# Designs tried in a protein design run: peptides against a protein of PDB entry 8BZL. Part 221

Target 1, 228 residues: chain A of PDB entry 8BZL
Amino acid sequence: SYDRAITVFSPDGHLFQVEYAQEAVKKGSTAVGVRGRDIVVLGVEKKSVAKLQDERTVRKICALDDNVCMAFAGLTADARIVINRARVECQSHRLTVEDPVTVEYITRYIASLKQRYTQSNGRRPFGISALIVGFDFDGTPRLYQTDPSGTYHAWKANAIGRGAKSVREFLEKNYTDEAIETDDLTIKLVIKALLEVVQSGGKNIELAVMRRDQSLKILNPEEIEKYV
Target 2, 242 residues: chain B of PDB entry 8BZL
Amino acid sequence: SRRYDSRTTIFSPEGRLYQVEYAMEAIGHAGTCLGILANDGVLLAAERRNIHKLLDEVFFSEKIYKLNEDMACSVAGITSDANVLTNELRLIAQRYLLQYQEPIPCEQLVTALCDIKQAYTQFGGKRPFGVSLLYIGWDKHYGFQLYQSDPSGNYGGWKATCIGNNSAAAVSMLKQDYKEGEMTLKSALALAIKVLNKTMDVSKLSAEKVEIATLTRENGKTVIRVLKQKEVEQLIKKHEEE

## One batch from the design tools (peptide; made by RFdiffusion4, then SolubleMPNN)

Design b1_p22_1_s4 (from b1_p22_1, 11 letters changed)
Fold by OpenDDE base, seed 5:
Structure b1_p22_1_s4 (fold): chain B 228 residues (1-228), chain C 242 residues (1-242), chain A 22 residues (1-22)
Amino acid sequence: as target 1 above (228 residues)
Amino acid sequence: as target 2 above (242 residues)
Amino acid sequence: ETYEEIREEIAKKLTEERAKAA
């Protein structure tokens, strides 16, 4: 069987296919996540939708469950597979445990899925990083990031994709308890962070907000312009 | 760089999937397919390259496939790959109908096939499908719809789009002439002929070289019809008179 | 800076902030 091991160690201990999948992520549109006090906010760079393309079909922020949503950078088709698997797991958890998943649990599930694709013969890594945000059952806001390797960490704020370095540098300087004191300030922080890498104002930003005990809300362009 | 090109779909050092890109390039050499969404219907127009007089005319269309009562698709790329994918679309649609006793929503059918396409880009020992598809359909959720999918398993909804030969030029023409909110099926048919006349590598557009299907709603039912050669001739004639 | 170095630096900052908030 010519099922060549796709992901193998180099002589110096590198997993080149994982590193190259990370390069695919760096070519992706920028995504940013910020955890506020009682809010989580995801923002993504809207690349100019082709004039005749339906914007409805170009979503980069997806709900995994009522209490969890995800943004990604990298290969959209790979992301769809991960999202579908995560959604099934969220529903399975509700049926078996009778409670929604914690944000950590579903992040760990996604991370484990990614890791298995780095170690299994005949599989390549997923070409995606993800920002996973939501609320635990106790009402605690959470933000996690995953990469193609299957690593994950909890964050106060983070960014992925092409502009991630500049956005992170901005967040490191501007993420304070005062900057996230209100929901509106938290939203403004995300918008300002994205504007470091997005040339055209609020028209090229997709923003999603999840508040405690509320469903995911996608902001319309007019709502975004109020914060610019 | 070349060592990554010959292996089953793996990432290059630059994070590119060369086998997917090469599949897309192969589709660029296939016959042109157009899709246009109108207010009162949706259409597919495809270049017919195989004009063999001995082909049994019993074929509904060479490049346009009925998927179910509410959906059709057109294909650009490897015919054998297209046959496999169109069969899978029919099976997915039929299984859904049997399970839920209602037609599969258009986007769900497109997504299900796109997940198969994606799998052929991720699993070892598989090559990408050398096929792009245009899908036309109607459902109760979004009404008339047009989708495009590629070998990567990406898809999108469109008001008008093109795949295959000269697709970039066709899309540019569609962007110029497509009037948002004012597109009737009649105007869409005229636009399809206009674009095909400019993008097909033929000196004169003939009805023998063009297949057109329309999807409309009549009395609460979806009607998918392939235009007769005489109807296509009339559309070409009207375009020549303008 | 490698992605790992940035990650370690941010993880360190987060750990220090958690230790200050505790």
Scores: peptide ipSAE 0.000, ipTM 0.581, DockQ to the pose 0.011
Fold by OpenDDE base, seed 1:
Structure b1_p22_1_s4 (fold): chain B 228 residues (1-228), chain C 242 residues (1-242), chain A 22 residues (1-22)
Amino acid sequence: as target 1 above (228 residues)
Amino acid sequence: as target 2 above (242 residues)
Amino acid sequence: ETYEEIREEIAKKLTEERAKAA
């Protein structure tokens, strides 16, 4: 049974462990990324933080560097490993190249890491997809997605996790140059997109924004409610 | 599906890691462990199941382990796995202290172990650890802290939580009775006894069956104290009178 | 998956398995 092997092709050319890792991603909370003109926005479905859980420890949006942040869907423990390695790489790049990573560079690094875990004997794929957003040193906003296979692509907007299909359908209809004309409109677009799958409004959304030459800002619930 | 049960690092078609789930199931059969965060301290309360009269060394605590001067943990699951992980926690904490000349931050210690746990779910030839842990600690960054970790390498910070047998019922009770911002260590101790009395399948809660440790700050130092049996008896008696 | 979600899934699975074994 080829589906039981970690790093083998099926007779029809499928890597079942990668596909099954993608199913793990689909069980994850929904994440959305949108590239605006001078802003990148990440939104994540807040799973109802269990009463008595510290919200600090449930965050699904994290900084990789000052100019790059990531949201993920899938296995949180797997994500932590990827995040830590990406952070180390960002710092290493600053030391060796004397410049911050480009969003593409760090995405490619993460993608390569994931790919190696699909091919290495005795390793399973990472059960995560990631939305990686940020600014290149030239001020260009970027959005990338990577999956358990180690593939990655640049996007204008995308979604991952359980509600990704509905959110993508919304984005395909509503992502226009007019819809991202301002930072506020871009934020509103992300919120509206998440509201397609998230019940009960802004309280169940985690939203992070990064503007040109600014650090990652996580919006508070009150700030989110202004856009609803 | 039994088909994926034998391999430790394989996703099911549904994206599940059955070996991790089975490890969590094993923990569900372990003795109950509770953690409660208070404004003035944090506590662990654990069910003691092995009351062997012939145990020569009364190990002060069967299920509560001191990790360093600022942290302790309680374990639910396979005892041998617990011993390995608690030893690793001590080593990580000690290495950090030697390297940085300061105690390891609580969350960093938890994360370091969780990365090890995660690795045992991803690298071939290893099974997941059949262990969940509750961590209590103090550091200068976040003060008093309570964490929970599972076999997957997931962790979270909590105000109150439970692992092991009847953990779902215990968590439900904690959710009802935990008062955010008003929890004193004294009230937390009372709550721990209340929850254990209802969740332990015993006709009468006895001090011999319960271990409690508190972590407090005194004169700018962390104090980890395992309650004496008499102190636990007093807490039980007080609960029976209410 | 949160620890709670995993617990719920396990509980559901155990309930289903017990129901099939009965």
Scores: peptide ipSAE 0.007, ipTM 0.593, DockQ to the pose 0.248
Fold by OpenDDE base, seed 4:
Structure b1_p22_1_s4 (fold): chain B 228 residues (1-228), chain C 242 residues (1-242), chain A 22 residues (1-22)
Amino acid sequence: as target 1 above (228 residues)
Amino acid sequence: as target 2 above (242 residues)
Amino acid sequence: ETYEEIREEIAKKLTEERAKAA
């Protein structure tokens, strides 16, 4: 019976459901994250929104809290569950600890949630990777990545989704201290990185910027075109 | 046979726990981790596989985790499972410290985690953790200690051992070269480099691919130190000259 | 379920099993 999604080891020591969830991520729209000096930038490939869809309903970049935002690649429905739980945790932390979450804390929470879904009977892994960016209370910019397994790492820059390989190769070549010296250069780096896989320029890019002590700003297409 | 392979950890007709064995197989493909007990300290040496330029180097170690002031561990297997278990170890150690106002004894911390690991092999709705751990520590009861635990929840104390890729070959080399009662931390470090050089499927051992931590006692305090890349380079160079 | 809840559940089951084996 197909009924009990159980993530179990194969004879070869593989967790196939986790690997298949990673394949679901690879089919997702490309997302990029870059940590600058005093800025974090998320960029996502816009899927052609059907003309009749409200563009507001297809946000690939979501705030988790005032100091933390997330982009994802993979199953949008799975992402909504993770985002909602993360938002609840951020608010709970503010109530119980009287401080905003650190980016590491909320990343670890999300990672632990994902890991649990790889080890519990009747649950499948989440078919999402996430880039989580924000600022700690001390004003330190952070970038983390999580995958379907519940693994997480801190990054200077990273990419997820279908174009992630090409974008990472670009970032490995072009991420330097000089390339992130200013906020504008950091934004330009993200846009250039996405343009490796996104056709038709800035119109197909969603870009979000968070500066130190500032809220998440989603750039409009005209603002993006200024950096192209 | 196959009917039991895909279910919650249950006994096969032959009395085998295939999910535990398969978890151990997953660990066999992980990066090599070594532990060596010396008279004057303990060490962990681990293979570093993921060298990414864009990784935020804030991590002192990829595979070696400080648990408390007196203990560290290295992990072979699934990283996400490792993160859960290492966090659990820290929580257990901290709860003990709060309750008893003294550090948890090394074996007691290992046992507490092993009970959890075992439970994930026995209770329905869970898979085994795909992780083996090496633990190094010091306590007032047994001094310097090295432990190994596997997905079954089994553990043991060791003078020297290895987990992960080529672990059997590494253990064989350790058995040949480990001198009981004569092992200094310096000789243990040299032995670790020697074994890693032979067990890692690399043409040349480089300091970027190896992380080493030592646990020593200085002025009645435990000191856990991750070796700097330059120190590891010097150990490798010394080995190449011998 | 938090890992804490899972641990508590496991601990409870282990205690119950030990009590049945005694």
Scores: peptide ipSAE 0.006, ipTM 0.496, DockQ to the pose 0.063; fails the geometry check

Design b1_p22_1_s4 (from b1_p22_1, 11 letters changed)
Fold by OpenDDE base, seed 2:
Structure b1_p22_1_s4 (fold): chain B 228 residues (1-228), chain C 242 residues (1-242), chain A 22 residues (1-22)
Amino acid sequence: as target 1 above (228 residues)
Amino acid sequence: as target 2 above (242 residues)
Amino acid sequence: ETYEEIREEIAKKLTEERAKAA
């Protein structure tokens, strides 16, 4: 009975709806984020797009602002709501504060939004985790992760979704200062990490990079194959 | 029974608020946090559970938060709920400073948050916050202070207290070893290590698993300091030698 | 003793001590 109740505590102190939302994330396609020295890289597992599906409509990596982008794992419809609200907040911040958001600020906004959906009886939790990357105004690269509960932390590297455990284990072994010494090495690290869970090579990876003072760049399959 | 478990913030026939009680159970599973008041300062000591190599070494305490220049808090329970409440505390403190051109009194900040917590236990359509807080502070009215608040919106001042896992055992130990009027910050730090060593479900206490913050007064200013890992290691070593 | 009873007892003691220090 408690598991079907909207975001109530169980007798043992669990929020089952939040835990079940985390299970929805674990069923999602894998996403990886890595912070380099002067680069942030996001990689996602491409689901086999049905032959008739427009590839442009299945973007798992999106810009929130010129200096911030996000990848997610879990419910795509839930992600759209979060992305839209985050974009509005980024623009509102520029208008009111006359500066772009910090990566931490927009992460905290998203986290607070998620938390509020865990506390209202009229709402279920968001079935998404997100990797949020970008550059602060001082040129510092940042990586944050959020989950359905509304928790957030800063990371050097992290993964979310179905393959996240294996990818994190790889990153824990291979994330070194030498492995991120250059932009190309950082990109290679993300690709190698995704290949732990993606069988058919570079064709099943979507990769995006953001460098200091540059917009989000999505790599084409040919560019990805050069790193394999 | 099931009818009252599924409805938020209603009384049972026995007069119990089950959702508040269950929120308190969630806190009981959280990492231990201690607060100790001394004559020359006040401290928070908290168990650090999330040690991951890929975490960005942002020097932010997992469980200890600076609220303003004169106050800090520690949290036990649901981390996301804690983040919301700690942000509200900061906003309340800042609004007060802007309005009155002086820092908010410690107890007034605690009560303002407790009113919010209480509202989440009384108004339908919301669950209680699954968080207890310890507050440390200094003000010109009462000097050094330690408070505790729970999901019900209840609060109290304390000389020493504990929240989270094994809190009842920790409180019993604090009652035995806390010497009123003779507690220095140095002795309080030693007591915190002693209690954590017995109440944490760890084979050996390590500095990586413990966060400690102190609040002192220096030259008429409040100083909030998070102890470095080396300082915590020295405290643990000293306890092992006694 | 319930957690609430312990808290009430300690809150009472603190109130009494503050009243004596004044």
Scores: peptide ipSAE 0.000, ipTM 0.482, DockQ to the pose 0.037; fails the geometry check

Design b1_p22_3_s2 (from b1_p22_3, 11 letters changed)
Fold by OpenDDE base, seed 4:
Structure b1_p22_3_s2 (fold): chain B 228 residues (1-228), chain C 242 residues (1-242), chain A 22 residues (1-22)
Amino acid sequence: as target 1 above (228 residues)
Amino acid sequence: as target 2 above (242 residues)
Amino acid sequence: LDEVFSPLSEEEREKAVKEWFS
């Protein structure tokens, strides 16, 4: 059966392991990314942190570099591998090229990594999709998405994970130039989008904001509630 | 889909890694291990299942392993897998110490092993490790810490948690009785005994069947101590009197 | 292939998945 093979095409031209990895992504917590004018925003559905669990260890948004952050949906352990490699590449790039990576560059690196795991015998695909946001050195905000196949595209707004369809439908209707006219409106858009699939408001949302020429800021629950 | 059960590192149509799930089954049948974080220390309590009277060397610790001067772990699952992973932890910690001339941060050690675990879920020709670990430690960054990791390579920090047999029941009890901000090591020890007494499939909890290790700070140094049988007996006795 | 683990029951599998994806 071709679906048992890690990196083999079916007669119909399907890479089943890649498709099945995409199903793993769909089981992941919802993440949303929105590119504003001078801001990029990532929001993720907080999984119910188990009582007595340290919340610090349950973060779904991480920095890859000072100018790039990532949210993911799918297998957390797989994501950690990708994140670590991306971080190393970001640092290597700074040392070698003497400039920070562009968001596209690091996205392409991650995408290439994922692709290799879809084509290499004895390796399964990564069970993650990622939203990668940040600023290029020229100050341009960027949002990219990658999937288990190693494909990547630039987006104005997108979502991944279990609620991605509903969130995307919301964004398709509500993402306008007016809706992202200000940083606050952009943040509000992300929150509203997540609220389509997340119950109980700001307490169940993790939100990260990166403004132009500013570091990544993780909003606390109180800050999020101000936008609700 | 039963057809995926025989493959080590493939996704099911539903996006599941069955071999990872099956590795978790092996852990469910293992002896219970508890970890509890206190304000003044952290502890591991583990069930001893292999008490053979004819064993010449009662390995002082069957389930609890010292990793370095600042960290220890307990294991639930396949013993052979556990031995491999605990040795790897020691090697990682040692290499870090040699390279940086300081102890490895607790979370970094946990993460390093978790990356290995993850690799065994992704690379062909390898099966997942059938082991979950509890890690206790101290570092200058976060102080006393408790972590749990599973066969997937996932991990988390905890105030209290349990792995192995009846872990769900143990966790429920910990959630009920753990007093956040008020937990002393003494109270944590009492809680550990209480939980083990209820979760171990034994008529009466005996000191022979329980290993307890504490990690404390004394004079700016980490002290890892495995409790003597007599000390455990006293804890059990105190619990029985309550 | 390395030795495979024994299969979980469907119920146990569902529980494990929930815990793993949590």
Scores: peptide ipSAE 0.011, ipTM 0.577, DockQ to the pose 0.101; fails the geometry check
Fold by OpenDDE base, seed 2:
Structure b1_p22_3_s2 (fold): chain B 228 residues (1-228), chain C 242 residues (1-242), chain A 22 residues (1-22)
Amino acid sequence: as target 1 above (228 residues)
Amino acid sequence: as target 2 above (242 residues)
Amino acid sequence: LDEVFSPLSEEEREKAVKEWFS
């Protein structure tokens, strides 16, 4: 069976393990990214954390460096491996090049890592898509997406995970220059987009904001409710 | 039969490398890319499939990549594989430039990548790259050049060729209409539009769905230019008027 | 999204393999 094999081509030219990894992403919690004028915003659907679970351990938005953060959809354990490797690369780049990574650079690194896991025997693809946001050294905000295959593109706005289709449709209709004119409007756009697929309002949304020359800020539920 | 399909690239009893054949099959589903060599330049024309409103327009081209100042390529197949290979091409070209203080000859760059592709068909623990490439370039040895490479690591020089969806039909059309020794870049552009119009499974060819790059020589320098949408629209309009 | 590869005809595959070994 081609579906049980290591990532090999089917007779029809399919890489089934990559396609199945994409299906794993579709089962993941929804994540949204939006690039504003001087802000990048990530939003993630919170799964109902079990009452006894430490909320700090369920963060779906992680800093890769001071100027870059990532949200993901899919297998959390796979994401942890990618995040750790990306963090090491960011630090290595600072040491060797004496500058922080560009958002594109670290995205390409992650994409290349994912691609290698689709081409090596004894390894399966990573079951994750990622939204990578941040600022380049020149202060330009960036948003990238990468998939289990190792593809990546730059976006103005995008979504991944189970509700991605509906969220993308919303963003296609509502992403305008006017809608991102201010930081607050950009944040509001992300929240509205997530509310298309999240039933219980602001309590089930994790939201992170990065502004120019500022560190990643995770908004508390009270701050999110102000935008609802 | 299943044993040869599911393991590392090995020979079948009939001497076939099924994983390579299947990789080539995958390329057949990719958007059409064509290349045409002219007397005064070379061009790549590629089908653009991923038109999304939310894409950041930072991408000058989806399927055409600048490799160095004298070379560009187009890709048909798995995008992630293509990204890895195009990055490798850039690295090879840069290392050569640093080592020899001159640009890498076009064929040498193509060959270096083809050796990598071939290795992925021969060594255990890896699958073939699901990518074919067209290369355009200029060097002092052969002037304007067009090459094609496939997942096997095979390559060849061409006057005109096509990869991806409906490539066989496109090649047939190119053979009929390509005038050896008389091809100008202008006529090559017209031919590219003609072939794409017939090979792309679209009711009407639009500039949004076509990427074109030209490689020319101006004042002793190579110029690689991606045509603007308006320029492509004009080419399409001219074709519709004929 | 990765473009899905289209299936090659058996004839096209044989031709490609033949060209590789030539």
Scores: peptide ipSAE 0.013, ipTM 0.452, DockQ to the pose 0.080; fails the geometry check
Fold by OpenDDE base, seed 5:
Parts: structure tokens; sequence; C-alpha cells
Structure b1_p22_3_s2 (fold): chain B 228 residues (1-228), chain C 242 residues (1-242), chain A 22 residues (1-22)
């Protein structure tokens, strides 16, 4: 029998393949997102690049468009598929609507894509959660999270992956209006949050910032160390 | 659990894709392939396991494939799967050339195939490709490049790496001997022989059991060359004298 | 290698092989 990947409900109403995909996400490197006043920040646990590996090929934070970027936890190859489709949609939206996507719009698109893979016969769920950050056209910073089920919500701050629980607990305690009063403080908050689960300080953090009306900036290790 | 291992690639309760992992394990038993990036070129070295004297066609290369004028790859794993993937690589490269009137960037070609590999891990009725690849190439964006891809559709760029049998040991040796920024193609060739001599399940390394290809730039053109048996013999001899 | 695709431990491999030939 041609074994078809089928995501079906259990008698108790569970979608096991979705739950198992969520377990794959929990094995992924930790990612954190924080929405500041005029900045959005993504941080990801950077595992030590293997000796002889090219660091340029190991990126966990990707631009979807000029105004939107994404971090993920889980299956890297799955993430690439999602990112590529999202990029195409962002460009298509610009062409058809003549405006950039809102962060919510592209999140919904990604979420809908994921959801379809939980319902379609012959497909397995994506083993990925994503933090999607950016600016709407009106200059409003946004942060969204989506999971393998295709659910999505807006957040002030959130985390995904292996250390997500600890990072979230930290953010719940430390995310205040004062803590995000400036761009630098917001960046510092993200770094501190990641340091709850990342060993060896700033060398093991990938950090990206997007300010209002500015492109995505990946911070170098030296820049990160200034905040530690 | 066996239940998740025998069917279409699905998640285990632990969030693992066992069919992908098993494909990777199968590749670990395939012939060794090495890739080394140098300042003045990049090379592939591969173990020849099937030396059939009775084969009518002396294949110039069993495991190293030219993809286009600027790229080549080596394969570890299921031969039939490798043939499909190498053909697809050639088609992708050709389509790009026709569409854009320029060669496909190396990483873009690798990514395109990796997306196919990934699809075979996600869609029902398909199994992962039992193949890992090393890619060597040159493009105007990054110069000489070395990539590795696996059945999952993951890939990475490398200065030196190994796939197939005893790959972990080979990588360890490469880490020890690879001199960053100072690697010449000549030194890379010597290193390849050194590593293969230690990692191949042979008592003595022979030129008949080793394929080596180099990719260089000459007069603004990429040159992909498979070393002649005599050249490989000289490399082995030199290693034995050291 | 993707961390999620880390190869089976030796124990897991042995178990899988045993189950396969079982």
Amino acid sequence: as target 1 above (228 residues)
Amino acid sequence: as target 2 above (242 residues)
Amino acid sequence: LDEVFSPLSEEEREKAVKEWFS
C-alpha cells in the first residue's frame, strides 16, 4: 500500500502529527522576538559553527521583505520552503496591491500554508515555528508567532525552540515599558533573554534588528558584546 | 518505533523523521567522498568501489559528475538516486542558463536541489533520496565554493568536508590539518590523499580506487579536470614518501 | 546537519536494527 502521510484526528481530538511537529520545534535552537517602540529585534541561539563550516550558509534569521523578517525553530529545510513561499507572496503583494504586506498579512499567509499541510492528504505538517517581525506601512512595529498547526498570534515578546519556556519566563518578568524605552534597551532585553539559555555569552547569539524605515541589520559579534 | 519507520516519512512522537535518519545512515556505508576548498581551486576526491574489469565502458568517473561548466559534484549513497539527482541538477542549471543567459550561482543550484530533497521528505508516497552530495563550483559572487547536502534537504558551505564511509574520522583529520587561508590546491590534493589513505577500508591506497577532480580558474574560465590515474599515482607515491 | 536530524544514537540504531530484523 502506498503509505500516505495522513494527519487525522485521534479519538480524543488530537492531531498527533501536528503535536509531533511541535516536538521537532522544541528540539530547535531557541529564538526570541521582542517588539520595542520603534524597533523589532530577533535573536537566535547560534550553535558553534563547526570548524571548516562556512558561517554564511548558517543563517537562522531571514528577510521576507524589506519590512519583514523571520526567525524560526525546527527543521531548517522546512523553513526554507516556507521562507521562499513567503518571499514570493510579499513580492506578489507589492505588484498587485502596490503596497508592502502587513506583518499580519504575511503571517496569515504562512499560517494558512502550514494549516493546509495539516489537512491535506499526502502531506505532513511543517516542523517549524516562526517569529515574524516587521513594520506595517504606518510604521507600527509588529511581532507574530506561528506554529506547525497554522495558528498565529500577535505578541509584545515571545520565544520558540528548546529554551523558549525559560526565555518567556524572563520576558514576562522583564518586559516593561521602561525596558523597551530605547532601541538599545530593547536590544539589551533580547540579549539578556537569550542569555538565560545560551552558554558562553554573545558569541553564541545571532541578532537582527529592524528599525522604523530601515532595513534589517544583522549585528556582528562585537556589536552584540557591547550589550552584554 | 517501527511503526513510524516503515511508512511515508512522518514525524515520530519525538519529532524525528526516521526515514531521513535511516537514509543518512545508509549513506554512511557508501564510498567516501572528500571535498577541499583551496585558495586557487577546489577539489573532490572519491573512493571507487566498483572496479569491474569486465565493464565495457570505462567510466571516466563513477562518483564525480560535471554539472555545468562551473560546477561538479560527487555522490555518496544509492546510485540510482544519485543519477536522478545529478540529472536534475544539470536540468536546473541548463534552464537557468537559458532563462537568464548567465550561469546559475552555485548556492542557488544547491538550494534548488535541496528543495526537491526536502519535498521527498514531506510529501506522501515518496521516500527520502538516499544520497548526500558534495558540490564544487565557481561563480562571480563567492568564487570557489564547496557545499554539502544530505537527504533532509539541508546544506552548508564548507572549507573541507567528507561524506560516506568513515566521514566522521575524515572530518576530524581535515580539522587538524586544514590550514585556513593557506591552503593551496597542491596542498589540498596532498591532504585528500592523506585522509583517504586513513579512512578508506583498504590496506593500501591505489590510484585505481580513487577519483579526483579539480576545479580551477584559467584565463577567466572555469576548468574542471579529472586527474589521470598517473597523476593520482604520483600523489599517492608522494604521500608514501612522507 | 540540522539538529533535529541528528543521527540516531548507537543504542537507538541497535534498537531500530533489532526491530527491523525482528
Scores: peptide ipSAE 0.007, ipTM 0.568, DockQ to the pose 0.419

Design b1_p22_3_s2 (from b1_p22_3, 11 letters changed)
Fold by OpenDDE base, seed 3:
Structure b1_p22_3_s2 (fold): chain B 228 residues (1-228), chain C 242 residues (1-242), chain A 22 residues (1-22)
Amino acid sequence: as target 1 above (228 residues)
Amino acid sequence: as target 2 above (242 residues)
Amino acid sequence: LDEVFSPLSEEEREKAVKEWFS
């Protein structure tokens, strides 16, 4: 059966392992990204951390470099592999080109990596989609999304994971120039979008903010509640 | 011949990795392993199942392995897989030490192995490791630490956790009795015995069936000690008297 | 296909899946 093999084309032209990897992504916790005017915001659904679990080890938003961060939906272990390779590439780029990567560059790198795992013998696709946000050296905020196939696109706003459909529908209705006029409004938009699928308010949301010429900031629960 | 399905672990139509899920089930049948983080140390307690009188060498520990001077682990699952992974952990730790002239940070060692585990879920001709691990360690960055990893290559830090047989019940008990911020190593040892006594499918807990290791700091050095049988007996006796 | 490991119950699978996915 084509669905039980390495990533191969079905008679009807489908790559079933890629499609099934996309189904794995849909089982992941929801992540949302929004590009504002001078800010990029990532939000993720916090699953109830087990009482005895150290929250420090549950990272759904990670920095790839000083100017780029990533959220993902899908298999956490797969994501770690992608993140590590992306970080190495970011550092390599700084050493060889003497400039940080553009958000598009690192997205393309990740996308190429994913694509190779859809075509290489003896490999399965990565079971992750990613939202990659950051600033280019010219100060332009960027948001990209990539999926298990290795495709990538630039977005104003997008969502991935189990609640992605509802979040996207919300964003399609509410993403306006007015809604992102300020940094605070942009943050509020992300929180509101996540609240469409996250129960019990701001306590179950992790939010990361990157402003122009500033480092990634992860908001604490108290800071998030101010926007609720 | 059970042809180890040399096939790559692949996604189901529903996006599941069944071989990973099945590997986790195999771990559920393994002996119970507990980890508890205290303010002044961290411990592993493991069920010892293979007591063979004819064993020529009394292995110091069947389920608990020293990885380096600052870390130890316990294993639940397939013994052969465990041996491979524990050897790899030692090699990773040693290579790091040689390269950087300092001990590998605990989380970095855990993640390095987890990346290997993940690879065995993604690359062709590989099957997932049928092993979960608990890691205890100390480093200068985070102090005493407890981690758990599974066949998927996922890991997490814990204050207390359990793997293997009756792990869910053990975790429930740990959640009830674990006092955050007030846990001493002494209280952790007592808690470990309490939980094992209830979760091990044995009529009576005996020191022969339990391995316990503690990791502490003394004079700026990490000390990993496997408790002697007599010490374990005393802990069991104390629990029975309470 | 001779699965090397025995299959989990559906409930155990669902629980495991929830833990594996971020």
Scores: peptide ipSAE 0.010, ipTM 0.590, DockQ to the pose 0.093; fails the geometry check

